Peptides against a protein of PDB entry 3S8F. Designs and how they scored, part 128

Target 1, 157 residues: chain A of PDB entry 3S8F
Amino acid sequence: VLTLFVAVPSLMTAFTVAASLEFAGRLRGGRGLFGWIRALPWDNPAFVAPVLGLLGFIPGGAGGIVNASFTLDYVVHNTAWVPGHFHLQVASLVTLTAMGSLYWLLPNLTGKPISDAQRRLGLAVVWLWFLGMMIMAVGLHWAGLLNVPRRAYIAQV
Target 2, 166 residues: chain B of PDB entry 3S8F
Amino acid sequence: DEHKAHKAILAYEKGWLAFSLAMLFVFIALIAYTLATHTAGVIPAGKLERVDPTTVRQEGPWADPAQAVVQTGPNQYTVYVLAFAFGYQPNPIEVPQGAEIVFKITSPDVIHGFHVEGTNINVEVLPGEVSTVRYTFKRPGEYRIICNQYCGLGHQNMFGTIVVKE

## One batch from the design tools (peptide; made by RFdiffusion4, then SolubleMPNN)

Design b2_p16_5_s1 (from b2_p16_5, 8 letters changed)
Fold by OpenDDE base, seed 3:
Structure b2_p16_5_s1 (fold): chain B 157 residues (1-157), chain C 166 residues (1-166), chain A 16 residues (1-16)
Amino acid sequence: as target 1 above (157 residues)
Amino acid sequence: as target 2 above (166 residues)
Amino acid sequence: SPLLEFLARAFAEALA
C-alpha cells in the first residue's frame, strides 16, 4: 500500500510532462483528442528521442510497481524480467533522452545547424534504438515470466 | 498572453492529473488481479533465521552433507543446503516424490542464488541468513539448481541437482 | 553501400 503511494509523485510528474506535450501540440495547430499528437515535431530527433523514451518508461514504470511489490517480486526476482525492466528505464528513457539532448546540444555547441541528412540519420537512430529496445524488453519480460533466470547462460525453456 | 497560456496549461494539467489518479487505481486493480490469479503456487516467506557463516561448515545441521536430508514426518523432510563458491551441498539432493520438502539454505561465503528449474523455487542465499522454502515435487527426475546471483569467477558453472525418486 | 556512404557523409558533416 505504501509502495503505491510512492508512485503518486512520479505519476504526477509524468502526466505534467504529458500536459506540456498536449499544450505544445495544440499551439502547433493540433485539434481534437489526438490531433495535437500529430502536430508535435516528429521530424526532429531531439524531440522524438525523449518522447520515445517516455513511451518506454510507461511499461517500465508499471513494472517498477510490480518489482516493488513483495508478493509479485517473488515471481520475477532474479529472472529475465528484472533486466527487462531496467532496460526500459535506463537504456530506453535515460539513453534516448541523452541521444535527444545530443541532437540539440551539438548544433548549439558548434553554432551550426544539423544538415537534413544528419537529421534523417538521427531519426533513424532513435527509432531503430527504440524498436530494438522494445523487442528486447518484451522478450526479457516474457522470458522472465517463463522463469528464465537472470545471470545464467542456460534455461529450461 | 502569458496569463492565458498559463491558465490553459493548468487546465490540461488538471485533466492529466485526473487521468493519473485513475491510472493509479487501474494499477491497484491489476495488482489485485495478479494476486488473485497468479499466486496460488507462491511459496510463503519464512521467519528470519540467522546462522554464523564462519562455523556453519563445522557445526550444526549443514556441517555434514550425508546428514543434510532429515525426515521430520511420514512424508516430510527438511534439507539443509549450503550454497558456496562454487556449488551446492549436498549434491545431488535426493528426495522422495510426493513428499513435502523444507529447504533450509544458507551460505558460508558470499551471496548466492538458489533457482530450481521446473519449479517456483527462486531465492537469494545470504551468509548469516537461512532461507526457507517449502516445495513438493510431483514429478520424479532431475531438477537443476542454478545460481542466479553473481558470486565470483566460477558463478556461471555453479550448478546443483535435485534427484526426485519414486 | 548507400547506407555506409550516408553514414560517412553524416559523420563528416558533423565533424566539419
Scores: peptide ipSAE 0.033, ipTM 0.780, DockQ to the pose 0.014
Fold by OpenDDE base, seed 5:
Structure b2_p16_5_s1 (fold): chain B 157 residues (1-157), chain C 166 residues (1-166), chain A 16 residues (1-16)
Amino acid sequence: as target 1 above (157 residues)
Amino acid sequence: as target 2 above (166 residues)
Amino acid sequence: SPLLEFLARAFAEALA
C-alpha cells in the first residue's frame, strides 16, 4: 500500500524531470522528437551520473510495483530478485546521484574547476559503474525469476 | 520572458504526461505477463494461526518429531515442521509421492525461511505464527530446505531435507 | 600502484 502510494508522486517527479531535460535540450539547440537528448551536456559527469541513475531507477520502480503486489511478490520475494531491485535503486540511482553531486559540489566549494583529465575520468567511472550495475541487476533479476534464493550461497539452478 | 519559458515547460510536461499514461499501460502489461508466466501454481496465503513459541517444543503437535507427519486422509498429510536455529525438524521429512501435504511451520526462536528447492514453496516463518503451505510432490526424491531469512551465525548452514517416497 | 597514485593526485588537485 505504501509503495503504491509513493509511486504516484515518484512518477510525477520523474516525468517532470524529463520535461525539464527536454526543455534544456531544446534550449541548447536540440530539435525534433529526440534531438534534444543529444543536445544535453553529456560531457559533464555531474550531469551524466544522475541521469544514468534515473534511467536505472525506471526498471527499479517498476520492480517496486511488482514487489508490492501480493501475487507477484510471492514469486520474487526472498529471491535474488530483491537484491537486483535494491542495486538499481540504491547502488544505481542513489550512488550515481551522489557521484554526480560530487562533481558539481567540490569544484564549487573549492573554487577550482576540475581538470579535463578529471572530467574524462569521471565520465569513464560513471559509465562503467552504470554498465556494471545494469549487468548485475539483470543477472540478479533473472536469477530471482529462476528461484535462486536470497541470503543463501547455494541454489538449485 | 519568464512567462514564455513557463509556458514552454508546461507544454513539454503535457507531452510527458501523455507519455506517462502510455507507459502505465506498458507496465501493467509487463506485470500481467510476469503473472501469467511465473505464478503458475501459486500457493495462496493460509489462514493466520498463532502459537506460543515458548512452549511449542514441549507440547502440541510440534513437540515430537516422530509424530510430526500426520495422515489426515487417504492421500493427505499434515506435517508439523519447526524451523529453529539452526535446522529443521523433523529432518528428514518423509512424505509419500502424490499425496497432498499441508505443511504447518513455526519457529520456537527467531524468524527463519522455508524455501524448498524444486518447488514453489517459499515462506517466512515467524515465532508465534504458523505458516501453512499446501503442496503435492509429483516426483520422488530428496528436496532440500533452505533458510533464506537471516537468523544468526549459523544461518548459512541451516538446511533440511524432504524425502518423497515412491 | 600507478592508478592509485594517479587518483590520489587527481583528488589532491581537485581539493587543494
Scores: peptide ipSAE 0.033, ipTM 0.753, DockQ to the pose 0.014; fails the geometry check
Fold by OpenDDE base, seed 4:
Structure b2_p16_5_s1 (fold): chain B 157 residues (1-157), chain C 166 residues (1-166), chain A 16 residues (1-16)
Amino acid sequence: as target 1 above (157 residues)
Amino acid sequence: as target 2 above (166 residues)
Amino acid sequence: SPLLEFLARAFAEALA
């Protein structure tokens, strides 16, 4: 049960990041309950990538709570559920954050700004990556709930 | 500048904190729902039982596959199962329909998986430890056991069978 | 596919 207490600091971190994003959006002219979201720099892949990573991390974190539960982990452990969780945490959050970091870091290291075409391509890459990862993750979690085993090429569903 | 920003951020933290707490309860509810819908019929023993993997094939309840199924009560059985590279013993495992089955599973070599298709039985099998799972088969037929933990070159072909008799 | 064509075009533009 102590493991479930990890959810507390994780949620605290999440709302702190969210609060920072809201503040940033409002500083950029966003108003209302949701207007601040639109005001964020969605035209910058260095921003979009890690934010999409965070969005993917939300269901991944929820799954983390499930995986950390003794009784529920018994059910989902070594099923397709687990790879689904990993792809959200590592292949989405970590990878997208790395991608975003590169879009910021490379121009600064080289002293050359990215072109508009490179920016657009970057946006396409991170959005498509996110979409693909979400589809894959949902599929894996669903398969896991249907008791599809991990590390098996065949399964009886 | 920074101080003003911090104060402003703090103003939004209350709302997001409330949201996070709400989500916490949602997650708890989802956990409860998942537990109620997916764990029926499987009762983990949660007991720490140890065994010597180097002698488990030679002596004890796992040594003879012909004596692996032990009747412990009128409608209760204990099945001593070995998961090894690369298969299960006994194979097939024969049990009666409607009986309460206690599986005692261990390994003489490396870590394996014990996933019974058509059921929610799914445990890891560690050398030196005994995994205990209680289950009652309501439907007769064959249930395939699949290894879902990588255990070597033959992992992908490591299968067993449970035969439930009427 | 339209998606692949878009990506190919974007890639070409990015390299030009």
Scores: peptide ipSAE 0.032, ipTM 0.769, DockQ to the pose 0.016
Fold by OpenDDE base, seed 1:
Structure b2_p16_5_s1 (fold): chain B 157 residues (1-157), chain C 166 residues (1-166), chain A 16 residues (1-16)
Amino acid sequence: as target 1 above (157 residues)
Amino acid sequence: as target 2 above (166 residues)
Amino acid sequence: SPLLEFLARAFAEALA
């Protein structure tokens, strides 16, 4: 039980970011309980990428709590579950944030805005990346629950 | 108005913090539920047992693989297993069906894994420490031991076998 | 594939 309290700071941080997104969405004209989501700038890959990363981070974070639990970790430790967790945390959140940051950084460094074509391509890239990562992550977590070992090319299932 | 904006932001943050706290309790509840209803297969941690990895091959219960399987009681055995680069000993491990087996696993070199297919046995093996796992094989046959912790160039080929005899 | 066509077009346009 005490182990779960370690998650409190991370949860607080994560949801304060969510709060900022809600505020931003409402400032952009979003209304209602969920209308603020649609009002966010989903046409900007610099925004979409890190947000998708955050979305992937949610189940990953929940998994982190599981992994940190002594009893539950026995079920998932050194199974495919673990790399599934990593790919949500690193390959999704960190990588997508890095990708998104480039769409902000490069225009600022060069002084040239990205073209509309580049923008659309960027959106496609980050969405496809996210989709692929989610598929892989679900597969890895599922395999892990089926006791597929980590760092092995064979499995009992 | 800066004050109004600040107040609004705080309100949203408060809401999301409440949500985060609620989720925390949900997770705690799930863990509690799991522990209360699904205790089977969860092996409580025992006392930490230590061994000298530099001498474990020369002396002690792990030194002779021919004597690795020790009957400790009626239908009870202790098996002293070494995980090493790159294999297990004894190999195969022969145990009777239906017997309570206590595996005492350690390593003379680096960290290894001990994952037995078809079972819930899955532990890391650390040099200097003895991993203890209790299991009863209900079905006869061969069970593959897989190293699921990177241990060097031959890691991917590091396998063992448990043979459960009728 | 509509997706592949979109990607191909976007890629070509981005590099033009």
Scores: peptide ipSAE 0.034, ipTM 0.789, DockQ to the pose 0.016

Design b2_p16_5_s2 (from b2_p16_5, 7 letters changed)
Fold by OpenDDE base, seed 3:
Structure b2_p16_5_s2 (fold): chain B 157 residues (1-157), chain C 166 residues (1-166), chain A 16 residues (1-16)
Amino acid sequence: as target 1 above (157 residues)
Amino acid sequence: as target 2 above (166 residues)
Amino acid sequence: SVLLAFLTKAFEEALA
């Protein structure tokens, strides 16, 4: 019960970010229930990367509730589930945010905008990273539920 | 313009906060559903039991691996298992099929794992603490014990075997 | 290898 109360501030923060995205999308001409999403700058890797990180963070956050639950943690503890969880949190959200920040930082540090080729390459990098991370994370979570152990090179699965 | 923009942002925040609250209840419901449908085979945690890791090898029920399997009832056994760097004792652990087995597991050195393949037995073993796991093996054969907590250079080779006899 | 080459080139251009 207390664990779920701890999740409340995190949810408030996450959905405040979502509110900011909706506002931004609507300012860019997006209308309707989903039109604001399409209006966001999906052609900018500095934007796409952290947003993809947020998408990965959603199931990771849900997994956090599972991992913090005594009874449910018994099922997943020290299985492949655990690395699946923190790869969504660290290697997806944090890493993609860092990547996105780089695409903003370098142009500002050098005073030169990125070329169109660099932009397209950046988009490819962050999308491929996200795709790979999602495949790995799903695999690890699935393996964890099948009782594949963490920190072992063998498994009876 | 700024005031209008701020008001709009607040309106969106209210909507998303309401959504966040709804999602909180969804998560609670999912936990409840999981507990209701997937906890039938969960081994309950025992009471906290302490032991002196410095003397556990010399004195007490873990000292002699030949005496590690103790019959406590007609179809009940207690098995005193040591997880150490880098193995388990006794090894193999021999138990009869269909008997209720209570594993009492501790460590004389560092933290280890006790993960039995083909079962839901998966606990960490802490020096000074006794882990208690209750399980009944329905199928005869060999069950591998895997250390799933890093414990040193030989961690990857730390295995044990439970032999279930008919 | 090709991707690495493109990344290297992109960063070199960005830092030039």
Scores: peptide ipSAE 0.030, ipTM 0.770, DockQ to the pose 0.015
Fold by OpenDDE base, seed 1:
Structure b2_p16_5_s2 (fold): chain B 157 residues (1-157), chain C 166 residues (1-166), chain A 16 residues (1-16)
Amino acid sequence: as target 1 above (157 residues)
Amino acid sequence: as target 2 above (166 residues)
Amino acid sequence: SVLLAFLTKAFEEALA
């Protein structure tokens, strides 16, 4: 039980970001419980990438709580579950945030806006990345629950 | 108006914080439920047992693989296993079906894994520490031991076998 | 590889 309290600061941080997104969406004309989501700038890869990273971070964070639990960790430790977890955390959140940041940084550094083609390509890239990461993550977590060992090329299952 | 905007932001944050807390309680509940209903297969941590990794090969119960399997009672055995770069000893580990086996696993060199396929046995093996796992094999046959902790160049080839005899 | 090529091109264009 005490272990779960370690997650409180992270959850607070994560959901304050979500709160900021809601506020931004509502400022952009979003209405209702979920209408603000559609109002967010989904046409900007600099926005989409880190948001998708955050979405991947949600199940990853939940998994982190599991991994930190003494009893539950016995089930998942050193199985494919673990790499599934940190791929959500690093390869999704961190990587997508880095990718998205380039779409903000490069225009600012060069003083030139990105072309519409580059924008569209960027959107495609980050969405495809996210999709691939989700597929891989689900597969790894599933394999882990089937007791597929981490750092091994063979498995009985 | 900055005041109105600030108040609005706080309201949203409050809502999301409430959601955060709710999720926390959900996670706690899930853990509690798991512990209450699925205790089978969860081995509680025992007392930490220490050993000198520099001498474990020369003296003590791990020194002779031929004497690694010790009967401690009726249908009860203790198996002293060494995980080393890059293998296990004894190999194979021969135990009878239906017997309660206590594995005492340690390492003379680096950290290894001890993952037994077809079982819930999955522990890390640290030099200087003894990992204790209790298990009863219900089915005869061969069970592969897999090292699931990186231990060097030969890690990927580090396997062992448990042979369960009728 | 195709996607990588497009990314490379886009990056180069962005820095040009």
Scores: peptide ipSAE 0.029, ipTM 0.778, DockQ to the pose 0.015
Fold by OpenDDE base, seed 5:
Structure b2_p16_5_s2 (fold): chain B 157 residues (1-157), chain C 166 residues (1-166), chain A 16 residues (1-16)
Amino acid sequence: as target 1 above (157 residues)
Amino acid sequence: as target 2 above (166 residues)
Amino acid sequence: SVLLAFLTKAFEEALA
């Protein structure tokens, strides 16, 4: 009940953010249905990190609804599915948002801009983190559907 | 200027709201797909039953492992299982192939898991509550019971066995 | 290996 209740505000927030991104992209010269995406500042880890986090949060949010469904939860509860969900929500969205925040906050607090090398390294770190999280999350969800138990070092499959 | 920007933002929001509605249907479809493909043979929730965890070992149907398997019909059995730190009783649980088994599972100490490999049996076991699971083993052999809820230092080694005969 | 080389270089430059 609580999850479903929170789902509504979360969806509103998500699509509001998306709308803001589209607006920003179009202001930056993006045109067409998807051209605004390309126009976003993908060269800035402070931008890329939280956006990737949001992307990971989408399937995680859908999974939240699954976990909140009585009939569906029976299938996935206390299986590897649950850690997969957590890693999308916490290790992806929260962590990437934190990482992105640092790339914005520290330069502003210290008054020292990040070097180009640091920027490039940051982009690499963020993208690699996202990729790793997606691989692990997909694996965990898949394992969960195959009835791999949570909190156990052994499995039938 | 600010007004124009505001209107522009609203226009994009309208578009995304429309998209959101479409996505809701997609999500529902995906949930339906998951339900259809992965929930075959779902064991329905049993009736809530309470028991005193402080006396369950001394009196009642869980007290004697030798009497844990009770035949309730020609091809029906009730098995009274205790999940405790750190194991299960009776162990092994011996049941006939093809018989309808009603597991009545409770705990005298802390919360445990009851996950039977090779089956869809996967329930949490709470002290003071009786978990009821109905299952029919179609294949003979040994089925391992795994605790999938952290219950202490010996959690990782907490296993049981169901032996399905003939 | 290419990615590793890039990361190594970036790391070294970032810490210089």
Scores: peptide ipSAE 0.035, ipTM 0.735, DockQ to the pose 0.016
Fold by OpenDDE base, seed 4:
Structure b2_p16_5_s2 (fold): chain B 157 residues (1-157), chain C 166 residues (1-166), chain A 16 residues (1-16)
Amino acid sequence: as target 1 above (157 residues)
Amino acid sequence: as target 2 above (166 residues)
Amino acid sequence: SVLLAFLTKAFEEALA
């Protein structure tokens, strides 16, 4: 039960980040309940990548609560559910954050700004990565709920 | 400047905090739903039971596969299962339909998995520790046991069978 | 192969 208390600081971190994003969007001219989202710099892969990582982290975090539950972990442990969770947490959040960091860091380190073509390619890469990871993650979680085992090449569903 | 920004952020934090709390309850509800729909028929014992992995093959209830299935009541059985590199003992495990089965599973060598296809039985098996799972097979037939924890070169081919008799 | 060719072209364009 104590493990479930990890959800509290995690949610606190989440809403703090969200609040910061809302503030940033409103500073950029966004108004209304959702207008601030559109006002964020979606044309910058250095911004988009980590944000997409955060979006993927939300269902991953929910799954983390499930995995941390004694009774539910019994059900999902060592099924395809677990790889699904990992791909959201590591291959999505961490990886996309790293990608975003590179899009910001490399121009600053080299002193050379990225070209428009590089920017567009970067956007395509991070969006496609995110989409692919979401599809894969949903599939893995679904398979896990269908009791498909982890680390097995065959399964009876 | 920075102070004004902090005040503005604080205003938005209240809304997002409320949303976060709401989501917390949603997650709890989802957990409850998942529990209700996916855990039926499996009761984990949650008991800490230890055994010596170096002697488990030589003495005790796991030593003789012919005596692995023990009737403990009119419709109750205890099955002492060894998961080892690379298989299960006994194999097959024969149990009657409709009986309450208590699986006592341990390993003499390394960590293995015990995943019974067609059921929600899924536990890790640690050397020196006894995993206990209670289950009642309602349908007769064969249920494949699959190892879902990497245990060596033969991991991918480590299978067992539970035969449920009418 | 078609996708690879497309991606290669995109990378070449971006790095040019």
Scores: peptide ipSAE 0.031, ipTM 0.754, DockQ to the pose 0.015

